# Peptides against a protein of PDB entry 5Z08, part 54

Target 1, 168 residues: chain A of PDB entry 5Z08
Amino acid sequence: RQKDEWAKKTSSLMKQLDWFIGEHLGAMLAAEELGGPVVGELMEIDPDDLSAGFNAHGKLKKATSQPDLDRRQRRIDDIWGPQDEQGQAHKRKRGADEALAASAEMRDLIEQLMNKLVEAGGDNSATYVEIPRESAAARFLVRSKVAMFHPNDARRLRLVDFGRDLDD
Target 2, 222 residues: chain B of PDB entry 5Z08
Amino acid sequence: GLPRLIDAIEEASKIPAKRRQTPIKPTIEKLTTHLYTHGASPDSLLRLADLLTLRNHLDQASLAAITRNLYPSSTVSDEVVLRFIGALGHGQLKPTLALQALFLRWLVMVYHLLENPGVLGQVYGVLFDLLDTAAIRPQLCHLLALVTRRKHVRPFRIQAILTLSRQTGGDPNLTGLLRVFKNYYPEIIVGDATKGRASAFKHPDPQWRQHLDEIQQRRSEA

## One batch from the design tools (peptide; aimed at target 1 S144 F162, target 2 Q122)

Design b2_p20_3_s4 (made by RFdiffusion4, then SolubleMPNN; from b2_p20_3, 11 letters changed)
Fold by OpenDDE base, seed 2:
Structure b2_p20_3_s4 (fold): chain B 168 residues (1-168), chain C 222 residues (1-222), chain A 20 residues (1-20)
Amino acid sequence: as target 1 above (168 residues)
Amino acid sequence: as target 2 above (222 residues)
Amino acid sequence: EWAKKTKELEEIYLRLLHPP
């Protein structure tokens, strides 16, 4: 009975997490991968830096002297204005595909991290997942204090042991 | 038990303070102590949501004390969420703006316990339209930061935040919310009105979170 | 095992909701 209740709770939490990743986090991670704002750090970014917008390289465009209001309206219009229906559809589709890819990457990474922690049986050396790249997903997990990099190898990521942090 | 305490408070809530035969304060203290120790079941949570959101004769201090101790012992139903959302905004029958701010803070703190996290997304428009209410704006922006999805980031809402940001002299909570919007659409220019500090929307009460986790853990072990 | 997994998952979810 208790095992079944825990299994149900785990399943429920997994569904909630999958929803959060798919509906919220995936799009933000995709934006970061595309050179957009960093997930979570954006809350600390000086809004002045954000006002300039990002160039094609994700760098803040230097605020040229033209009154920010007109450029802003033009860019809002450029972003949301009648772009040719085909161009908007393609941009939306690309954005959706990138969000799906980022969601899948984050979900897979969390699953691997959890599985390694269970398999390690308390051996911290065996808890590391090898990551092929420093993704937005990996960086976000580290920033969120969910995961940590190996101190000597940025390609190795492990889940933070939350049990120890509660006892301190 | 908790149901009997709620019964007593419900009955007392129907009667003006001056006409009560017994002081309600001791019963409120027993309730808050029980909630702090054991949390509220889904059924109790719904009853408490009604007490908090419906007009009654309970004093503001009692309502605030209940809200501050409103630890769910399990999940939070859509019905409970909708009670709190329905209590937001202006009106003679609605709770005070101070109490509404506490409700919004509570929703932020229990967001992970929602049976259906999507329920807040369904009422996104209702929440968004309240951004002009300064007294609840900090907590409202925090909740919206959690709830916002790509489907909610629309040109008219971007423009509304930008306009309101200009009108408020760059409220940091609005700047924070606009940054959340920018996460979905990096090309959104957050204008000069956003040159101020943005709110990081950190968890509003780490101690409350820890205590909630303890309550949630005990139920899982029973 | 399931209890630990549930607690870990819950903490992951909470931390993802409120990044520092």
Scores: peptide ipSAE 0.320, ipTM 0.479, DockQ to the pose 0.326
OpenDDE base, seeds 1, 3, 4, 5: peptide ipSAE 0.300, 0.292, 0.288, 0.287; ipTM 0.481, 0.494, 0.505, 0.484

Design b2_p20_4 (made by RFdiffusion4)
Pose (drawn by RFdiffusion4):
Structure b2_p20_4 (pose): chain A 102 residues (1-31, 98-168), chain B 214 residues (1-190, 199-222), chain P 20 residues (1-20)
Amino acid sequence: RQKDEWAKKTSSLMKQLDWFIGEHLGAMLAAEALAASAEMRDLIEQLMNKLVEAGGDNSATYVEIPRESAAARFLVRSKVAMFHPNDARRLRLVDFGRDLDD
Amino acid sequence: GLPRLIDAIEEASKIPAKRRQTPIKPTIEKLTTHLYTHGASPDSLLRLADLLTLRNHLDQASLAAITRNLYPSSTVSDEVVLRFIGALGHGQLKPTLALQALFLRWLVMVYHLLENPGVLGQVYGVLFDLLDTAAIRPQLCHLLALVTRRKHVRPFRIQAILTLSRQTGGDPNLTGLLRVFKNYYPEIIVSAFKHPDPQWRQHLDEIQQRRSEA
Amino acid sequence: SSYTTLDEIYQRLHAGYRAF
């Protein structure tokens, strides 16, 4: 099957993203850098793992977030995540993976 | 003759205007004239794109003059296209929004000359996420309308464009893009973009006809 | 797909970074 290539591509891309977060983004968020990288990654991992866990239930895809988390603000500003409209302490990913003809 | 002019503009591009041993306006005009007559080669286009895209000491009037006369001879590379895509939106590394509108207009006018038009499809999300920026929205919509293929019409983009249409009170450029979206998915709840400058299109065609000569 | 989601995130984060 062609499946593990979609796995190989994903494991490879995950590493490239973590490198970017650690080398470039954490430092930008500080303005320590190491702390910002770890929390951003943990948040993205939690965000992605849940979006698929819901499959169809669009309502269950919110994660709890500290009040003034800069990682969520960046993710929302970058249009990779969205706050819940009723309250801003839960967050969901934008669902890039959903496709009509997937 | 053209590379020598670019070499001069590149050096003046590195130092402030008052410290220049010569006014640059006469040299910018020579470049503008040469580009009008002969077009810009693929390599010259790449160098000009760097000058238009990176932060330097060139003034706005000079950059706009160059952009307006950026008629390609032959083709437009991915290296050139991506530099203009990376120049879009807000950020300290990026050019003014006015120049960005000119770049987007230019990409529409030279869309048929890209070596790899699919490269714009590979950055579709970069173009799309910038629709909120009103200063460049009309030009963004026109380019997105040319670039949109079925694979790009995803539910999150459908919803995002509908929300933006409602919040802006109905931008006709947004509804024009939604029309293109509906062509791929008619299930969607319901300006046919014209060429932005016909004289520029005509002048480009004249310059491009030289490619048939040998 | 997982890849498409991750790929879109990666590209948008890089573009978001340049917004500073």

Design b2_p20_4_s1 (made by RFdiffusion4, then SolubleMPNN; from b2_p20_4, 9 letters changed)
Fold by OpenDDE base, seed 4:
Structure b2_p20_4_s1 (fold): chain B 168 residues (1-168), chain C 222 residues (1-222), chain A 20 residues (1-20)
Amino acid sequence: as target 1 above (168 residues)
Amino acid sequence: as target 2 above (222 residues)
Amino acid sequence: SKLKTLEEIYQRLLAGASEL
């Protein structure tokens, strides 16, 4: 009975986490991978930086002259204008594909981190997952204090010991 | 137990304070103490949500005290969420805007305990249309920051935030919400209207979070 | 427990995503 309730709770939480990753976090991580804003970093976005918009390279365009209200509306309309322009469809498709990829990477990393923690049986040296790249997902896990890099090897990631952080 | 305390408060809520035979304050204090110690079950949460959201004769201080101690011992159902959402906005039958702000803060703090987080996404329009209400805007922006998905980021909503940001002199909560929108669509030009410090939407009450976590942990051990 | 770890992961991810 208690094991079944625990299993149900674990499954429910896993579904919530999976949903959060897929529907929320994946798009933000994809934006970071595409050179957008860094997820979970309090970018002190300089007010001037917010005004300029991000270019395709994640660099703030210099705040040129006050874009007239009409220019803002046109740009919103250009972003959201009829989907029939092949270029916008391709950019949206790429963004969706990147969001799916980022979601999958985040799910996989969390799963690997959890599995290694279970397998290690308390051996901290065995808790590290090898990551092929420093992805937005990996960086976000570290920034969020979910994971930490090995002090001498940024290719090795482990789950933070949440037991110690609760007692301190 | 908690159900009996709720029963007593429900009955008292039907009667004007001046016509009550006994003061309700001691029962409210027992309720809030119980909630602080043990949290509320899903069934108790629903009953408390009705007490908080429906027009009754409970005083604002009592309603606020219940809301501040409304720790879920388990999950939060869609029905409970919808009670709080239905209580938002202007109207003679709606709770005070101060109490609505507490409800929104509560929804932020328990967001991770929702049985279906998608329920808030279904009522996204209702929440978004309340952004003009200054008294609830800080908590509303925070909740929207959690709830916003790519499907909700639409041109008319971007423009609405930009317009409202100008009208409010650059409310940092609106700037923060627009930043969340920009995470889904980096090409959104925020312009000078959002010059200012964006809200970081930090957890509203770290101590409340810690205490919630302790209540939730006791449930996992049971 | 695995549940406690998942809860903590979820909470930290939510917190990290909200600090944007």
Scores: peptide ipSAE 0.423, ipTM 0.478, DockQ to the pose 0.286
OpenDDE base, seeds 1, 2, 3, 5: peptide ipSAE 0.412, 0.415, 0.419, 0.417; ipTM 0.411, 0.464, 0.484, 0.468; seed 1 fails the geometry check

Design b2_p20_4_s2 (made by RFdiffusion4, then SolubleMPNN; from b2_p20_4, 6 letters changed)
Fold by OpenDDE base, seed 5:
Structure b2_p20_4_s2 (fold): chain B 168 residues (1-168), chain C 222 residues (1-222), chain A 20 residues (1-20)
Amino acid sequence: as target 1 above (168 residues)
Amino acid sequence: as target 2 above (222 residues)
Amino acid sequence: SRYKTLEEIYQRLLAGYREV
């Protein structure tokens, strides 16, 4: 009975987490991967700086000139304009595909992190997951204090010891 | 038990305070103590949601006290959520705006316990259209910040926030909500109205959260 | 427990999301 209730609760929470990742977090992570604002750093970015757009490195382009009101409006229209332009459908599809990919990556990372924690049996050295890249998902896990990189290897990620963080 | 306390309060709620044979305050205190200690089951939550949202003869202090102690012991059903959402806005039969603000705050604090968080996304328009109501705006913006998905970020809503931000002199909660929108669409031009401080939408009550976690944990161990 | 770990993950992700 208790195991079944815990299993149901865990399953329910997993569904909530999956929904949160899929519906919220994945889109933001995808925006970061596409050179959009970093999740968590957006709040410090001046809207005027955001209007300059992001370079290939996710850094704000220095707005040398106040982007002309027309260029700003066109960019809004390019984002929000009528769906019928083939280019907007492609951008939306790409954005959706990237959001799905980011969601899947985040979900997989969480699953791997949890599995490694169980498999390690208390050995902290065995709790590291190897990540293929420093993704937006991995960075977000670290910024959110869910995970931490290995001090000597940024390709190794482990779950934060939540037991110690509650006692400290 | 909790059901009997709710029964007594339901019966008392049908009668004007001046016509009650027994003061309800001691029963409300027993209820709030029980809720604080054990939380409310899904069935009890629904009954309490009706007591809180439907017009009755309970005093505002009692309703506020119940709302402040409305710890779910389990999940929160769509039906419970919809009762609180239906109670929002202006109207003679609706709860006070002060109580509505407490309901929105409660929804923020229990968001992670919703059986279907998507239910709030389905009523997103209803919530969004209430942003002009200053008394509930802080909690409403916080809830919307949790609920907002890419599908909700639309040009007309962006423009509505921008317009309302100008009209309010740059309400930090509106600026915060607009920042959430920008997470989905970085290209959203935030005019001068957003040069102000944005709300970070921090948890409204960390102590309430901790106590909720304790209640949720006890049920998980039982 | 797996549940507690998952809950903590979820809460931290939500917190990180709100700080955005």
Scores: peptide ipSAE 0.560, ipTM 0.604, DockQ to the pose 0.290
OpenDDE base, seeds 1, 2, 3, 4: peptide ipSAE 0.538, 0.537, 0.520, 0.502; ipTM 0.781, 0.776, 0.763, 0.729; seeds 3, 4 fail the geometry check

Design b2_p20_4_s3 (made by RFdiffusion4, then SolubleMPNN; from b2_p20_4, 11 letters changed)
Fold by OpenDDE base, seed 2:
Structure b2_p20_4_s3 (fold): chain B 168 residues (1-168), chain C 222 residues (1-222), chain A 20 residues (1-20)
Amino acid sequence: as target 1 above (168 residues)
Amino acid sequence: as target 2 above (222 residues)
Amino acid sequence: SKLKQLEELYQRLLQGAREL
């Protein structure tokens, strides 16, 4: 009985999480990956000012044609630029595909983080997941205080152990 | 009880050590022992925060000993937090920078017990403007790393950290704080974290944490 | 246990998205 109730509660919560990721979070993460606003940003900062990035001196780079910035800026311009009708359908489809991809990345990342925490058996060194890149998903988990980067390796991410804080 | 010990220390704090009829050290030892065993209630925390932050005739060793044993038995109120924040920085009436570093370390260690974690976010500017103070910078960066939210990550603060990082030769605590900022603004160029140039902001005292957890657990069972 | 961790994770994700 209690195990069955626990299993039902866990299943229900997983379904809610999957729904939240798929219906809400995935689109926001996709927007961030495409150079849009960071998830949870009130758009008070002009995205154009951020798109330029900060140089090592903390100055906004002038929009100098760096090819990778041009791809993000083209994506921003593709996202926010004048909606030609034929471009809208392809843009909507591309946006939907990116939202699905971001949702899948977030689900997979959460699953890996949880599995590593269980497998580690309390060894904090074994709880790290290797991430191929610093994704919007990874950054969001860190901002949300769900995950933390390894101090010396930004490619390693671990789940925050909430178990200690909840038994208090 | 704890209130009577605080009363005795408050009265002794008004009098220069040379003019005290009785040595205060035995009373400080009783206080620190009590705090270690039982922690401090919210009311006791406020009174102790005043003793620690206001200019009085207590010696630095006594103040440091109280701070090191300042285990909350419950939550930490906004008022207690604000006493410690108000004590930060330069000034003749402010505590020593060494004691301020202990206060910041304490705030880091009790951050999860704050009644309102948002209170530190409200005073974020005050904390941020103290980053140039080298003596408190390590603990200050750690506290800011906990407190920082998107609303705090502004272009002028990014620039300020980058400027200060250059001026300090790349202080690892500033690099660590900038890495926290990068979570909100991915475009921020942080030096390669793989080269060990960023602070991890690890818990300052694992033994203190464990002992705090034991004190907190005894409260939940009572 | 795993349920508490999942619950806290979910709450933190919800909160992180609401800071919108």
Scores: peptide ipSAE 0.364, ipTM 0.689, DockQ to the pose 0.302
OpenDDE base, seeds 1, 3, 4, 5: peptide ipSAE 0.363, 0.360, 0.350, 0.350; ipTM 0.685, 0.694, 0.686, 0.689; seed 3 fails the geometry check

Design b2_p20_4_s4 (made by RFdiffusion4, then SolubleMPNN; from b2_p20_4, 7 letters changed)
Fold by OpenDDE base, seed 5:
Structure b2_p20_4_s4 (fold): chain B 168 residues (1-168), chain C 222 residues (1-222), chain A 20 residues (1-20)
Amino acid sequence: as target 1 above (168 residues)
Amino acid sequence: as target 2 above (222 residues)
Amino acid sequence: SRYKTLEEIYQRLRAGYLSV
């Protein structure tokens, strides 16, 4: 009975977290991953607005169709590049796709970090998740004091020890 | 005069040191003395830029000595700038990274004499993509700090500097460049990776600056 | 507990979001 209640509470909290990531963090992380400034004011950027890209003034642009630049530079140039009409629809879709991708990456990282913490059984050396890249998600976790990089290897991420703060 | 000294060095540069009939060092010393005293005209600067940037048989000490005495007597053309920019990066045909660092330092010190400062803004991407090269990063960040305008402060470049700053343990030159970016976009959140000391990008050589000013003043009086 | 860890993660993410 109590285990079932804890499972239900955990499931409910996970749904709230998933909603929060999808509705709020995803767009912001996508903007950062697409090379946007980490800007608090970008929190209100609708995924549809991410698609418009940013002008030379850092303001959202309406989207233009530029050719096969390096995917990341394209990603940023697709956000920040010139504003022609055909590009707007493609950028809107891309902004939405990137928000979804960033949300998924954040969710996956959180899950991996929690799983590694459980698997480590108290061994701090075993709590590290290997990350393929420094993502916006990974950076946000560190900035939010949820996770820490390994001191000698930025490809290794672990949960912050909440123990002192959780026992109070 | 300076053109004749350049002619002699150009001819010597085509020949391996072991096959030269005469040592080049005395001619290099005459050149550097002339440059220190009178500076280089735009035409002479272009010729010297080619000697410094193109693969030839001149030794690194000679190339460094010329670069350290490369005082413009007037303006610096886009063509001269582009020779030095084209010499940057990795490759068997490129100058050594030590010499590239001297070129970047030179560009910083003569930035105010460029005929068109906008030329560096046009090649901003080329410069920015070299930030991972540790040997030239200090001078490169300084040059970028001078060149950066709002149009260059793009999200991908912000992210690239943040990433590189973490990877380098918070290189103060990268932190300095991020501070320049933040002047254009105050809303840039510089995360914990950049809590380090930022470079102030002070003039690399105050004595060189003073001597340049003296050379430039003599031209304005003539 | 897994719940407490998740709760702390959620709170810190929300705080991090509001601080940006």
Scores: peptide ipSAE 0.544, ipTM 0.415, DockQ to the pose 0.212
OpenDDE base, seeds 1, 2, 3, 4: peptide ipSAE 0.544, 0.552, 0.543, 0.548; ipTM 0.429, 0.512, 0.428, 0.450; seeds 2, 4 fail the geometry check

Design b2_p20_5 (made by RFdiffusion4; failed a check: too like the target's own chain)
Pose (drawn by RFdiffusion4):
Structure b2_p20_5 (pose): chain A 102 residues (1-31, 98-168), chain B 214 residues (1-190, 199-222), chain P 20 residues (1-20)
Amino acid sequence: RQKDEWAKKTSSLMKQLDWFIGEHLGAMLAAEALAASAEMRDLIEQLMNKLVEAGGDNSATYVEIPRESAAARFLVRSKVAMFHPNDARRLRLVDFGRDLDD
Amino acid sequence: GLPRLIDAIEEASKIPAKRRQTPIKPTIEKLTTHLYTHGASPDSLLRLADLLTLRNHLDQASLAAITRNLYPSSTVSDEVVLRFIGALGHGQLKPTLALQALFLRWLVMVYHLLENPGVLGQVYGVLFDLLDTAAIRPQLCHLLALVTRRKHVRPFRIQAILTLSRQTGGDPNLTGLLRVFKNYYPEIIVSAFKHPDPQWRQHLDEIQQRRSEA
Amino acid sequence: SAEATVRQLIEQIAENRARA
C-alpha cells in the first residue's frame, strides 16, 4: 500500500516542524527560549492528537489552556487554532485534514 | 544595457538617499524606460523582485515606478512569484501594503506567463489567510479566484469566507471568490473579476510577441 | 514568515494523517 509514505512524510514533516519551533519560534516567543519551544510542541501535539480523536464530534476537540499562554495566542493569530467562543481557556485546531472528497 | 542599470540601482539600494553621490531619480527613469521598451528578462525580473521585496533604502515612488513597468519578456519563474508571495501581509521584513496591492495586481496581469502556475496552488493557504487585510483584499480575491481549484475549497475556508463576508457587511470581492468556490461545490449557499488595466495588458502583449521571432 | 511556515507544515501533516 501507499500508506507508510503518508506515514514517512508525516514523521519527516513532524521533525522539520519541531526543528523550526526550537530554532526560530521559541526565541521569538521569549521576546527562556527552550521552555517556549517545549510548550509549543506539547500544545501542537495535544491539539493535533485530539482533532482526529473526535473524527466527527466537532464539539470534543477543545484542550484546556493556561490563562495567558502565548503559544495559544500565536497559534490563533497564525490561524492554526481557534479559541472556544464561550470561553478562551479551551482551544481547537482549525481542522485542515477534513476534506469533502477525502 | 539593462543589467548595468540594475547594478547601479542595487548599489544605491544599499546606502541612504542623502549619502548618495548622485540623485537616483535619473537612473530609475532610465530603468523604467528600458523596461517599457524591452520588458524584463527572467533573470532581470528576479533581481528586480529582490529590490522590490527586501528592505532597502529605495523610496516608495521609485519602487512603484518599477512595479508599474515590470513587463516580462518571456516567462515568470517560481523564484519571482514566491518572493512576491513572501512579501505579503504585516511584518518588519515586508514592504508597504500599497506596494503589496501592486504586486498582487501584477501577479494577476502576468498569471498566464508563469512557468509553473501550480506554484500559487502550493501557497494557496498563504494567500487565503490574508483576506482579512482590507488594504490588499480586492487584489487577493482576484488572484485567489484564478488560483482556486477543487482541492482548495475546504470546509474551513468556506466557513472563514462566509464569516468574513458577514463581518465586512458583504465585500463584493469576497462574494466573487465565493462564486468560484460554488463552481466546484454547488452545495454552498450563494464582481466577475476583469483585467485591472487593459492598456498594460495590451503593452505586455506587444512585448511578448517578440518571442515568436527568431 | 514564521506564521506561514507553521501554518503550512501543520496543514501538510494534517492532510497526510487524514489520507493515511

Design b2_p20_5_s1 (made by RFdiffusion4, then SolubleMPNN; from b2_p20_5, 9 letters changed)
Fold by OpenDDE base, seed 1:
Structure b2_p20_5_s1 (fold): chain B 168 residues (1-168), chain C 222 residues (1-222), chain A 20 residues (1-20)
Amino acid sequence: as target 1 above (168 residues)
Amino acid sequence: as target 2 above (222 residues)
Amino acid sequence: SLEDTLRQLLEEIMENIAKL
């Protein structure tokens, strides 16, 4: 009975987390990944703004014509087919896809972090997840004091053990 | 009884085979016979999951034999599921990929006995990220086919499967998983490159299923 | 803050997982 209640509560909380990531964090994480503002500085990011990309100062790039060939920018510019209705629909779709991808990256990272913590059985050395890059998701988790990097290796991230660290 | 057999195996698992006073094989055979006849209770399943997933001195043949006879007499707890999920992937402390494939096969075969089928949906990302591991991919795709819900079908996962399908020359298990995804998003173009037959994800062992049903029926009558 | 919300959610999740 009590375990069932805890399982249900955990499931409910996971749904809330999924919603929070999807509805609030995804677009902001995508914006940060695209060189936009840090998560939380701009709470309302239109998916259309994600498609425009950001300048080196984290400001929305105005549609200026200059072909700055950075590989990530090429992916954004290849979205900028002609301004036809089809082009705008593709642009909106791609901004939404980037937000979804960022949400997914965050979910998957949190999931890996939680799983590693559970698997480690209290061995902090075994709790590290290897991350392929320092993502906006990883940075946000660290800023949230939910995760920490390995002291000597920024490719290794672990979840803070709230169950232990609250008792210490 | 089963607990005593598990106790003996747990103690033996702590000791290298060369240093054991008695051979463990007869005890493993008694365990597997007991499991085949009576199944494992939830408590016994957890203990056996630890024996199967944690690094110990048991030989691979013994671990495989236990896994092949791991009939639940009741339900399968989230904790048991999570032990097996935690054992997946690459690492020196993880079970062999061959054993991991058996675990995934087991999860497929006992999916209907999970206390909370949603637990696998919660670890969906972990499972999905292992699709590149060829040795476990067939069973992993089958499990994902059971677990997949609309919430899991995301653009990045669609693209990941499509990419992996291209890289593998159209693995039929990946094509099968894409068909499951297409049920939620009909617009998914399973490109013509999937000329390969999709896996139908049939039950991996009908005899095992039948025997499981017999064990489960005996419990409902008791 | 968003950070606090995430932390609270994860804390509650992990507390409930630890009880399981």
Scores: peptide ipSAE 0.415, ipTM 0.401, DockQ to the pose 0.278
OpenDDE base, seeds 2, 3, 4, 5: peptide ipSAE 0.409, 0.410, 0.412, 0.411; ipTM 0.396, 0.395, 0.407, 0.411

Design b2_p20_5_s2 (made by RFdiffusion4, then SolubleMPNN; from b2_p20_5, 8 letters changed)
Fold by OpenDDE base, seed 1:
Structure b2_p20_5_s2 (fold): chain B 168 residues (1-168), chain C 222 residues (1-222), chain A 20 residues (1-20)
Amino acid sequence: as target 1 above (168 residues)
Amino acid sequence: as target 2 above (222 residues)
Amino acid sequence: SLEDTLRQLIEEIQENIAKL
């Protein structure tokens, strides 16, 4: 009975985590990866804002003023067809796709970290996941104090074992 | 056997060359000969990937020699791939750009042996963001040409290639990659960006391919 | 904060897993 309740609670918490990643983190992670603000600095990022991109200072590029942006946008528009409803739909879809991709990356990373922690059977040296890069997802996990880098190798990330720290 | 050779090299890699009791070069030669003759198992590949990608006291010539003889006897795991991907780019702890170019070339040559070819698609952004690095661009474009799917062909990446192509005076590898993108989006105008010839992304080393095939065939017969 | 929310979720998940 208690095990079933714990399993049910775990499943519920996993769903909450998935929702939290998808609804709150995905767009912000995508923005950070695109050279935007750090996750949490800008809480409301529209997919259209992701499509506009960010300047070297992490600020949204305003569509209006720079002739080079107009040339870039014209060239994208020339590739994707007229600025009609289809062009706007493609921009919106792109921003949404980047947010979805960032959400998936975060989910996959958390899953790998959790799996490695379980597989390690208590060997802290075996808990490290190899990451291809220091992503916005990885940085956010570290800032959240749920993960830590290997002291000598920033390509290796491990989950903090909160389950053990409670039994000690 | 191969594991013992790797053990010896791993231990030697922890020690500066001037402080080693014995020269490592003969052991490297034995390793490369073994790799050329028999290839590397998945476990050996992982250990060798660590030796190649982690900062150690091995000389660049030895690392390059190992990479040039890194024939898989079987498949290439995601973990091995990720070691090489993680080694790419700029940084004090990263391998030299020359060695990174060899890693990318290796990934191209063993692409058909990946346990999960999709792993490279998952790290597509990481690879794509390195296109500005001239020293690795030829091999990087070739790898991206293999990896690219419709989901990766996004307006910003199209524009990034077009911009970089202009900045580089029409690098033929970028033109080649843009041609791959055009397969998914025919409306992409390649001509205005490319006064130059596109790369055809031919196999980097036909002899290496043939030798790999011989190693792989021996496994299927065993 | 978002960081605190994530930490809390991960912590609670790990606590429940450890009880299984």
Scores: peptide ipSAE 0.447, ipTM 0.400, DockQ to the pose 0.291
OpenDDE base, seeds 2, 3, 4, 5: peptide ipSAE 0.442, 0.412, 0.413, 0.393; ipTM 0.404, 0.417, 0.385, 0.382; seed 3 fails the geometry check

